# Peptides against a protein of PDB entry 5T59, part 44

Target 1, 112 residues: chain A of PDB entry 5T59
Amino acid sequence: TTPTMQSTSLLTEHLGYPPISLVDDIINAVNEIMYKCTNAMEKYLMQRNIIGKKDFSDEIKIGTAKLESLLENSVDKNFDKLELYVLRNILSIPSDLLEENRFRLLHHEKLV
Target 2, 90 residues: chain B of PDB entry 5T59
Amino acid sequence: EHIRFQRLVQVCNKALEESIRKLQSWEKIHECFPNYGQTREGIENLTVCQQQVIKLWSNLSRVEFDAIFHERSIEEKLNQLDDLINKARS

## One batch from the design tools (peptide; made by RFdiffusion4, then SolubleMPNN)

Design b2_p13_6_s1 (from b2_p13_6, 6 letters changed)
Fold by OpenDDE base, seed 5:
Structure b2_p13_6_s1 (fold): chain B 112 residues (1-112), chain C 90 residues (1-90), chain A 13 residues (1-13)
Amino acid sequence: as target 1 above (112 residues)
Amino acid sequence: as target 2 above (90 residues)
Amino acid sequence: DFDKEWEEIDKEL
């Protein structure tokens, strides 16, 4: 399930930023890293594209693209899981603490 | 007592490990370069490339994620959250 | 348990 607006507000106040912002940072970072890795792979192999008298440039380009796609799919899947896990189990406030009396306590504790 | 930040590190590592798992398969790497990988030099190049990519993945993720955690002060904030929750339940 | 929690997420996605 999706976090409540109340939970999001409380966590935003506590963190100084919305919880989703942390997830966004993580996902953006891994995407950048992913393309750095695939780019490095292509560059490395393209510098070694000729074996004997054969030029494997086309095969290298296609092959690295396939690996990039494979990595993209895996990253998307696993970091979708990460997002849901973080928002549900880490950056969350237990429902029992969202009751009126406890809600006030949490808010008051932040301000005092 | 403080568990949320530990879980954050765990889930990040899990996602990173599962994401790179397929690239750790030599068979999958070789399948993408069927002719190149039939040459001695090609195999050598692919082997080195695979190893370097995995290392690069690990090193960059560690550095970047640590930077994010620092900039967001997430360990401190999650510890405080744990404390607040525990206090409220006491 | 993290593995259990992760598995639960996996079931949903």
Scores: peptide ipSAE 0.661, ipTM 0.952, DockQ to the pose 0.773
Fold by OpenDDE base, seed 1:
Structure b2_p13_6_s1 (fold): chain B 112 residues (1-112), chain C 90 residues (1-90), chain A 13 residues (1-13)
Amino acid sequence: as target 1 above (112 residues)
Amino acid sequence: as target 2 above (90 residues)
Amino acid sequence: DFDKEWEEIDKEL
């Protein structure tokens, strides 16, 4: 289930930023890393595109593109899972602590 | 006691590991380069390329994620969150 | 424990 607005507000106050911001940083980072990896792969192979009398440039470009797509799909899937896991199980406040008395305690601890 | 940051590291590692799993398959790599991979030299190049990419993936992710965790002070914040929750339940 | 939680997430997506 989706975190409540109350949880988000409390966590934002505690963290100094919305919980989703951390996830966004992680996802942005992995996407950047992903393309650095695929780019490195392509460049490495393109520097070695000629073997004997044959030029494999076209095959390398197509093959690298296929691997990139494969990696993209996997990254999307697994980091969608990560996002949900983090927001549900890590950056979350137990429902019993969202009651009025305990809610005040969390605020009090922050303000004092 | 403190569990949330440990879980964060764990889930990050899991996502990274599962994401790169397909590229760890030599069969999948070779299938993308059917003619290139029929040459001895091509196989050697693909082998090195595969290994280097996996290492690059691991190294870059470690550096970047650690930087994020530091910039967001997430270990400290998650430890504090654990403490607050435990205190509230005591 | 973590593996179970991870698999549970997988079922929801």
Scores: peptide ipSAE 0.661, ipTM 0.952, DockQ to the pose 0.943
Fold by OpenDDE base, seed 2:
Structure b2_p13_6_s1 (fold): chain B 112 residues (1-112), chain C 90 residues (1-90), chain A 13 residues (1-13)
Amino acid sequence: as target 1 above (112 residues)
Amino acid sequence: as target 2 above (90 residues)
Amino acid sequence: DFDKEWEEIDKEL
């Protein structure tokens, strides 16, 4: 289930930023890392594109593009899972504490 | 007592490990370079490339994620969250 | 258990 507005507000107050911001940072970072990795791979192989008298540049470009796509799909899948996990199990407030009386206690403890 | 930050580290590692899994497969790497990989030099280059990419992935992710965690003070905040929840339940 | 929690997420996506 999606986090409630109340939960998000409380966590935002506690963290100093919305919970989703942490996830965004993580996802942005891994995407940047992903493309750095694929770029490094392409550059490494392109520096070694000629073996004997044969130029493998086209095959290298196509091959690295395929690997990039493969990595992109895997990153998307696994970090979508990460996002849901973090928001559900880590940056979350138990439902029983979101009830009126329990909510007050949690909020009071935060302010004290 | 403090469990949330540990879980954050675990899930980050899990996502990173699962994401790079396919690149750890030599078969998948070789399939993308069918003719290049039929040469001795090509195989050697692909082998080194695969190893370097995996290392780069690991090193960059460690550095960047630690930086994020520090900038967001997430360990402290998650520990405090654990404490608040535990106190409310006591 | 982390593995169980992770699997549960996988089922929902």
Scores: peptide ipSAE 0.659, ipTM 0.952, DockQ to the pose 0.902
Fold by OpenDDE base, seed 4:
Structure b2_p13_6_s1 (fold): chain B 112 residues (1-112), chain C 90 residues (1-90), chain A 13 residues (1-13)
Amino acid sequence: as target 1 above (112 residues)
Amino acid sequence: as target 2 above (90 residues)
Amino acid sequence: DFDKEWEEIDKEL
């Protein structure tokens, strides 16, 4: 179930920002963290790219790229789930409050 | 009485945990470095690297998510939402 | 129950 326009409006008024903005912040943060992690991994291994007489630089670059892709796919999947969960179960207005009298209560509480 | 913020923290932790799960697999790490990982020194480096990345993932996510929650005042707002809902139902 | 809720989301995606 997708949140209604009414729910979004009420929550935006309550939060001071649209509910999706919180999710966007979270997703943007994890994406940044993800690339920091993969970059750190590559840098660490590239500093240790020579073992004996063999240079493993090319293998390290390819390998870290593969791990980055793996992590990207997992992050995308799990944080898509997070987005839906947050909007459905956390930042949501119960159906019993989606009535005229209940809307007034929420609005009134903000103004007093 | 207040449950929404707890759920927010819980779902964030779940998503983070599931996202890093595959990097916690030694097999997945090793297969990306098939020749490098055939050397003793390479195995040692990969082991340390794996551990450090997982720690970095955990530490950065904690700091950044807490900052977001603070900037958005989300705990207070969610507690207020819980209170409003409970009041409306009473 | 969070696990049930999370599983429900998983089924829809």
Scores: peptide ipSAE 0.661, ipTM 0.952, DockQ to the pose 0.905

Design b2_p13_6_s2 (from b2_p13_6, 6 letters changed)
Fold by OpenDDE base, seed 2:
Structure b2_p13_6_s2 (fold): chain B 112 residues (1-112), chain C 90 residues (1-90), chain A 13 residues (1-13)
Amino acid sequence: as target 1 above (112 residues)
Amino acid sequence: as target 2 above (90 residues)
Amino acid sequence: ELDEEWEKIEKEL
């Protein structure tokens, strides 16, 4: 289920930042890495674009663009899953501890 | 006792692995370069390129994710969270 | 455990 406002507030207080911020950092990092990889691939092949008397530059550009798109789609899909998993199973407070009595105990322990 | 940080590492590795899976397919790589890949030199170049990209993906992700985890102190914070939850349940 | 939850999430997306 979606994290509650209470859960988010408690975790933000504990972490010093909203839980989603960690996920954002991870996603931003992988996106940067993704484009570095595809760029490196294109540059590597473009330095080897001529074989014999034939120039494959256009095919290389199109091909690398296709692979980039493929990787983008896969990254988006899998890191969407990661986001949900992290927010549900890692950066989460069990629902039974969000009840009034348990909530107070958890909050008290954090402050002590 | 402490399980959340382990889960974080595991899910990050899984997402990274699943994301790069299609690029690990030689068939898919070759399909993107149908004429280039019909040459001996082209095949050799694509092979090296594929290997280098996968290595780059792995190395960069390890370095960057570790940096994030350190900057966010996430291992310590998740361990503390585990402790707080366990204590509240005891 | 992770794989099971991963598949569950995949079905939800």
Scores: peptide ipSAE 0.692, ipTM 0.953, DockQ to the pose 0.838
Fold by OpenDDE base, seed 5:
Structure b2_p13_6_s2 (fold): chain B 112 residues (1-112), chain C 90 residues (1-90), chain A 13 residues (1-13)
Amino acid sequence: as target 1 above (112 residues)
Amino acid sequence: as target 2 above (90 residues)
Amino acid sequence: ELDEEWEKIEKEL
């Protein structure tokens, strides 16, 4: 389920930023890390592209690209799960506290 | 009492671990370099490469995620959230 | 706890 507008507002006030911003930071970071890893792999192998009299440069480029795609697909799937888990189970306010009386109490506490 | 930040760390680790799992498979690595991996030197290079990538993945993720958590003050904020919720239910 | 929720989310996606 999607978080309510009230929940998002309260959490934004509490955090100083929208909850989704944290998830965005995490996803952006892992994407950067992913490409750093694949780039390092390609560079390492390309410096070792010749074995004997054979040049494996083309195979290395294709192979590295395949691994990058594999990693990219896995990252996308797993961090989509992460996003949903974080927003649903971590950066969330229990429904019982979003009721009128409890909502006011939580809001008041932040303002005092 | 404080559970949310622990959950955040756990889910981050799980996502990272599951993401790199396929690269931990030697078979999958070798399949991408079928001829290169038939040479002794090629196998050695791929082995080192695989290990280094996994280490780089782990180290960079730790450093970057810790930086994010610090910049967002997320541990403190999540602890406060836990406290507020517990107080409201008492 | 996490594993159970993780599997649940996986089914939803």
Scores: peptide ipSAE 0.691, ipTM 0.953, DockQ to the pose 0.839
Fold by OpenDDE base, seed 1:
Structure b2_p13_6_s2 (fold): chain B 112 residues (1-112), chain C 90 residues (1-90), chain A 13 residues (1-13)
Amino acid sequence: as target 1 above (112 residues)
Amino acid sequence: as target 2 above (90 residues)
Amino acid sequence: ELDEEWEKIEKEL
């Protein structure tokens, strides 16, 4: 389930940074992208807020806010899944290699 | 042989795809703009907007994630990790 | 595979 301290230490040594740092970068990036997308949507529609004699500015603002919330919730959910998957299945060391002898071997290989 | 970086790319794509899925629904988009979407011009605007957002999402994520992977040297590091694990098991 | 693990993780969260 949760990565061990030993695994984290070994991976940190190998990567040059803690495994979680990669995930943080990914999550920060997607959050930035998310708001760029929603902002672009709002800007695009607000430039087209008047159709005929009607001004739809209020509806556009409310609608884009709803879509933003929808996207936020989806991003949060799916990238929580991503985080767990990455830490469990990608940035992980098999338990059999965390035994004393194999642990030393792996550690030695990284230092040499 | 080398599998971890491939998995990373796959899971990133999966998360991105699932995150944008609801915005790919025209019904979801239209529901947010019930009156605006009753006009021909409004429908056209929403259609273009939806397409542009999806493209922007895809393009930005590709560029940004590739940059992260490069900055973190993650492909090389994951390949090395695979090699180390395989070596230890041999 | 990814899809199976994805669903598994979804249930855990």
Scores: peptide ipSAE 0.689, ipTM 0.953, DockQ to the pose 0.779
Fold by OpenDDE base, seed 4:
Structure b2_p13_6_s2 (fold): chain B 112 residues (1-112), chain C 90 residues (1-90), chain A 13 residues (1-13)
Amino acid sequence: as target 1 above (112 residues)
Amino acid sequence: as target 2 above (90 residues)
Amino acid sequence: ELDEEWEKIEKEL
C-alpha cells in the first residue's frame, strides 16, 4: 500500500526531512556511479583501441553505449523496487499506530 | 529489536547486485565487441575492463551510500523508530 | 523475507 499523508508527516518530523529525500539521495548517487563506471570503461578501451594496426574506436564507442543502455535499464527497474520497499517496509508507520489515539506517539515522545 | 536499518542495508545491496548482474556476464560483454573480442589482446583488455568496472561499482556505491546514511543519521533515526513502535506495542 | 517482498513488488511494477 502507498504511504499516507499522515505517516509522511510524522516521519518527516522524526527524520527532519521527508522520507522520499533519502530515496532520492540513493537514486541520485547510483545514477552518478553508473555513468562514472561506463565512462571509465570507454576511456580504458579507447586507450587500447588499436590492435595489430587496426583501429577499433568505432566499435568501442558503439559497444560501450550498448552496455550503458543495458545498465541504465537495470538500474531503473531495480531502484524502483528499492523505492517501494523502503517506503513500505522501512520508512513506514504500522497502521495500528496511525489510529486517532495513537498516531500522536511520535510527536509526544519528541516533545518529552 | 532493531531491524529497519538492517533492512535498508540489505535492500540497497540487493538493488546494487541485481543492477550489475548483466555486466558480470562475459557473453554480454563480448557481444558488444564482436570483432575486438576476436583478438587475443582484445579479450585480455575486455577481461580486465570488466573486472575493474565491477570493482569500481562496488567501491563507489559503498562509499557514497555510507556517506548518505551518515549525513541523514539514518541508523540512529531508524533505531529510534523501532524503539518507539516497540514501546507503543508493549 | 526480503526476496519474497522483492518479488511481490516486482509484480506490482
Scores: peptide ipSAE 0.691, ipTM 0.953, DockQ to the pose 0.786

Design b2_p13_6_s3 (from b2_p13_6, 5 letters changed)
Fold by OpenDDE base, seed 3:
Structure b2_p13_6_s3 (fold): chain B 112 residues (1-112), chain C 90 residues (1-90), chain A 13 residues (1-13)
Amino acid sequence: as target 1 above (112 residues)
Amino acid sequence: as target 2 above (90 residues)
Amino acid sequence: EFDEEWEKIDEEL
C-alpha cells in the first residue's frame, strides 16, 4: 500500500528527488490548467453576453462557476487516483527486492 | 523491458481524459446555460466555447506535462529503474 | 492490466 521508508530512500537517491515531488508537479500543473480553462470559458462568453436586447451576464457567471466546480471535483478525484497509482505501480520497488540481500545488491548496483 | 514510463504516460492520459469527460457532454454544458442556450446565437457560442476549452485543456496539459517529464528526466530514470530491477532479479 | 489497477484504486478512494 504505502511505500516503505527504504523504498522512498532508494528512489530518492536514484531520482535525485523524492518520488512525491513528481506527483506534486503534475497536480500543481493540472490545477493551473484547470483554472486557465475555466477563466477562458468565462471570458469568451462574457464577450458575447448580449443576444438581441437581453444581457445574459449573470447567467454566464453562474453557469461557468457550475462548470468550474464540476471540473474541480473531477480533477480532484482522478488525480488522487493518479497519485496512488504512480506511487504504487511506477515509482516503486518490488517487495521481493527489498529483502536484505537483494536490497543491498540493488543499492550497490546503483552506486557502481 | 521498459514499462514504467509507458505506465506514467498512460495514467496521465487517463486522468486527464476522465477529468474532462463531463465537459465533453453537450447536455451538461447546456444545463448550465438554460436560457442562453435557448437562443440560436447562444447555442453557437456555447458550441465554439466547448470545443475551444477542450482543445485548450489538451494542448496545455501536453505542453506542461512534457516539460515536467523533461525537467525531472523521468523517462531516463524510469528506464534505469526497470533495468536495475531486472538486473537484480537475474 | 492498467484498467484493472485503475478501477481497484477507484474503489479504495
Scores: peptide ipSAE 0.572, ipTM 0.950, DockQ to the pose 0.954
Fold by OpenDDE base, seed 4:
Structure b2_p13_6_s3 (fold): chain B 112 residues (1-112), chain C 90 residues (1-90), chain A 13 residues (1-13)
Amino acid sequence: as target 1 above (112 residues)
Amino acid sequence: as target 2 above (90 residues)
Amino acid sequence: EFDEEWEKIDEEL
């Protein structure tokens, strides 16, 4: 089920912002966190790149890039699911209430 | 009575948990550093690195998501939404 | 309940 324009409008009025804005904030945050994590990992290992007489810098860079890609794919998949879940099951108005009576209730509560 | 905010927290935790699952696999970590991980010191470094990244992931997500929820007043708004819906159905 | 809805979405994507 896809959110209706009416539902979006009512929720926007209630929230003070479009429902999708909350999801955008969450996704933007996790993306930032993701790259902070991978950057920290690379920095940590690069500070420990020499073992014995061998320099593992190239392997560390390649390996960290692979892990970053792995994490990116997982984040994309799971937070796409999150977006759909939030918009469908949390920031939603039941269809039986998408009537004139429900609309009046929202306006009444806002004005009181 | 109030269920929507609980669901929001739940789905956020689920997405975060599933996203980090692959990095919790030692096999996946070691596979990315095949020669580095053949050394004792390399294994030690990778072990600490893995633990620190997972902790960083958890801590940053908690702080950032709580900040978002606060800025958007989402708990209050979702509770109000629950109340409005319940009132309309009564 | 949550797991069911989560799985449903997983199948749709």
Scores: peptide ipSAE 0.569, ipTM 0.950, DockQ to the pose 0.959
Fold by OpenDDE base, seed 5:
Structure b2_p13_6_s3 (fold): chain B 112 residues (1-112), chain C 90 residues (1-90), chain A 13 residues (1-13)
Amino acid sequence: as target 1 above (112 residues)
Amino acid sequence: as target 2 above (90 residues)
Amino acid sequence: EFDEEWEKIDEEL
């Protein structure tokens, strides 16, 4: 279930920004972290690419790319779940408080 | 009394933990480097690499998420939201 | 309960 326009407006007023903006920040951060991790892994192994007389550079590049893809898929899935959880259960206004009298109370408390 | 911020921290940790779970599998790591991982030095390098990446993941996420929460004042805002809801229901 | 809610979302995606 998608948040209502009413709840989004109220939360935006309360937070000073749309609720989705927080989720966007989190997702952007984890994506950056993800690529920093995979880059570090590749760099570390590429500095150790020769063992004996064998050069494993190509295998390292391919292997690191596979792990990156694996991590990307997992991040996408789990942070999609996070987004839904946050918007549904954390940054949400209970339906009973969106009724006329209680809605006015929340809005009034913000303005007074 | 205040529950929303702790839930935010909880769900962030859950998503981070589940995301890195596959990289914690030695079998999956080794499968990506089948020949490299057949050497003693290769195994040692992969082991260190795996450990360092997991630590980097944990440390960076902690620092960056805390920064986001601070910049967005989310703990304060969520506590206020809890208070408003509780007040309305009292 | 968090685990229940998390699992519920997992089933939806």
Scores: peptide ipSAE 0.573, ipTM 0.950, DockQ to the pose 0.944
Fold by OpenDDE base, seed 2:
Structure b2_p13_6_s3 (fold): chain B 112 residues (1-112), chain C 90 residues (1-90), chain A 13 residues (1-13)
Amino acid sequence: as target 1 above (112 residues)
Amino acid sequence: as target 2 above (90 residues)
Amino acid sequence: EFDEEWEKIDEEL
């Protein structure tokens, strides 16, 4: 179930920003963190790429890329779930309060 | 009474934990470095790398998410939302 | 409660 325009408007007024903006901040942050982690991993291993006179640079690059892809897929999946959960269960207004009479009460309480 | 912010923290932790789960698997790490991981030094390096990445993931996420929550005043706003809803139902 | 909702979403996606 997608949030209604009315719900979004009320929450935007309450929050001072659209509900989706919070989710966007979270997702952007985790994406940045993800690439910092994978970059750190690659850098760490590339500084230790030679063992017993054998250069493992190519294997390290390929391996870290695989792990990055694995992490990307997991992040995408779990934070898509997070987005839906937040918008559905946290940044939401119960449907019974969106009725005409209840809507007015909620709006009035906010303004007073 | 106030439940929404608790749920936000909970779902963030859940998403973070589930996202890093695969990197916590030594088997998956080793599979990505089949020849490197056959050396003693390689295994040691991968072990340290795995631990450091997981710690980095945890530390950065905590700091960044707390910053977001603060900048958006989300705890206060969610508490107020709970109060408004509870009052409307009374 | 949380686990139920989380699993529900997991099934939807």
Scores: peptide ipSAE 0.572, ipTM 0.950, DockQ to the pose 0.949

Design b2_p13_6_s4 (from b2_p13_6, 6 letters changed)
Fold by OpenDDE base, seed 4:
Structure b2_p13_6_s4 (fold): chain B 112 residues (1-112), chain C 90 residues (1-90), chain A 13 residues (1-13)
Amino acid sequence: as target 1 above (112 residues)
Amino acid sequence: as target 2 above (90 residues)
Amino acid sequence: DLDEEWEEIDKEL
């Protein structure tokens, strides 16, 4: 199941930021890295676009674009999975601690 | 005793590994450059390019993710969370 | 096990 509002509030208090913020940082980072990789690939090949007397610039541009799309789709899928996993299994509070008499423990321990 | 941060590292590595898997296929790389890859020099260039991209992917991810984890103090926070949960269950 | 959990998440997407 998805995280509850109560869990989010408690974790936000504990972390000092909402749990989703960590995931956002990770996703933003990998997206940046992804485009750096594809850009580097294109630049490398475009510097080597002529073999003999034939210019392969058009093929290189099309080919790198295809690889970029392939990587984009894979990143999207796998990091969507990561997001769900992190929020459900890592940045989560067990249900037994979300009971009225128990969820205060996290808050109490912070104050003590 | 502390398990959450380890899981975070593991799942990040898993996502990164699965994301780059298709680029590790020479066949997929070659298919994107059918004529370029028919030349000896083209094959050499593609080979180097593939290796460099995979290395860049790995290195940048390590650096950037470590920076995020540090900025968010996530190891400490997750360890504390584990401790709180264990204490509550004792 | 992470692999098993990973597959379970995959089924939900």
Scores: peptide ipSAE 0.582, ipTM 0.951, DockQ to the pose 0.890
Fold by OpenDDE base, seed 1:
Structure b2_p13_6_s4 (fold): chain B 112 residues (1-112), chain C 90 residues (1-90), chain A 13 residues (1-13)
Amino acid sequence: as target 1 above (112 residues)
Amino acid sequence: as target 2 above (90 residues)
Amino acid sequence: DLDEEWEEIDKEL
């Protein structure tokens, strides 16, 4: 199920930031890491591009690009799953706490 | 008692592990370098490269995610959320 | 547990 506006508001108040902001940080971080990894791979192999008097630079560039694409697709898929899981199961408020009386409790705990 | 932060760590690890899974396949690596990988030196280079990338992936993700968790105080906040929920249900 | 939930999410996406 999709988080409610009420849940988002309460969690934002509790966290000091919207729940999605945490997910954004995580996704931004992994994207940066991903390209650092692929760049490192390309650089490593390009420093070793000549074997037996044959230059494999073109093959290395194409190959690393393929692996980058593979990693990109996997990251996109798995971190979409992560986003949904986090927002649904971790950064969520049970429905019983969204009732009027329980809602007041959360506010009371925050303000007192 | 406190379960949400543990779940956060677990799901982050899961996503990271699944994301790098295909790069852990030697076959996937080799097929991207069909001629380079037919040389002895090429195989050696690809082997080292694969290992280093996986380690880099793991190390960078650990450092960066821990930094995010700290900056967002997420362990504390999730523990508090658990406490609030448990209190409300008691 | 997480694996099962992960697979369930996979079906939704």
Scores: peptide ipSAE 0.584, ipTM 0.951, DockQ to the pose 0.729
Fold by OpenDDE base, seed 5:
Structure b2_p13_6_s4 (fold): chain B 112 residues (1-112), chain C 90 residues (1-90), chain A 13 residues (1-13)
Amino acid sequence: as target 1 above (112 residues)
Amino acid sequence: as target 2 above (90 residues)
Amino acid sequence: DLDEEWEEIDKEL
């Protein structure tokens, strides 16, 4: 269910970087985006924290923190799935091509 | 013929859509602000905030993921991989 | 089908 060392080596040679590096970039990006979204939400609401002479600052801080946690949990789950899918189905070499004859052909084609 | 890059885009969109799904729920948003959301102004502010966050999520993800794909030349590399596989099987 | 594949992965995690 996991990529073989041989597959990883071949793909690294082809890509110029390990397959996992692409996934890392994607995950790092979405984490950054997540923070920007929750931060923007908190700032927006904190600028509107007083309603009817009542200050809701504490509730806003707690509420936005809860939403951040909710989003973080969902991101972690779904991008774990993404990682597995990408490494298994996209950045992968079919097993029949990892056989000796096909392996040699693929490697030779890369070098020529 | 070329399928891998298309699949990459699809799975990225899937992960992004599923990740933001809970924030699309008004009930989930309101539960986090029980007293604030009992006011008219609070409801209005939360509504706007929810919409803006979802838009920001979509826009930022598009820009950042496109940048990653470009920097990694992943479309070209995946197309080449498809071609190599097809050639080997012919 | 991506949806089917996605569900299959979900079962593994």
Scores: peptide ipSAE 0.586, ipTM 0.951, DockQ to the pose 0.773
Fold by OpenDDE base, seed 2:
Structure b2_p13_6_s4 (fold): chain B 112 residues (1-112), chain C 90 residues (1-90), chain A 13 residues (1-13)
Amino acid sequence: as target 1 above (112 residues)
Amino acid sequence: as target 2 above (90 residues)
Amino acid sequence: DLDEEWEEIDKEL
């Protein structure tokens, strides 16, 4: 279930930013880290591309690209799960507190 | 009483762990470098590379995520949210 | 726990 506009508004007021912004920060960070890791791997191996008389540069480039794709797919999958989990179970307001009487209480407590 | 921030840390660790799991497989690493990995030096290089990447992944994610949590004051905000919810239910 | 919740999310995606 997608968060309601009401819960999003309340959480935005509480956090000072929309809940999705935190998730965006996390996802952006892991993507940056991912490419730093794959780049480091390629650079490390490319510095060791010649063994004996054979140059493995092409194989290294292809291999690291494959691993990058593998990591990208895994990151996408798992952080999609994270996003849904965070928005549903962490950055959420229980439905019973979104009722009129409870809503007023929660809102009042935040402002007073 | 305060549970949301703990859950956030846990789910972040879970996502990070599951994301890097396939790179922890030596078989998958070796399959990407079939000829390179048939040499002694190649195997050694791949082994070190695998270890370094996993370590880099762990270190960078820890530093960056902690920075995000701090910048967003998320622990404080989630604790406050827990308190508000608990108070409303009491 | 988290593992159970994670699996539940996995079913939805």
Scores: peptide ipSAE 0.583, ipTM 0.951, DockQ to the pose 0.878

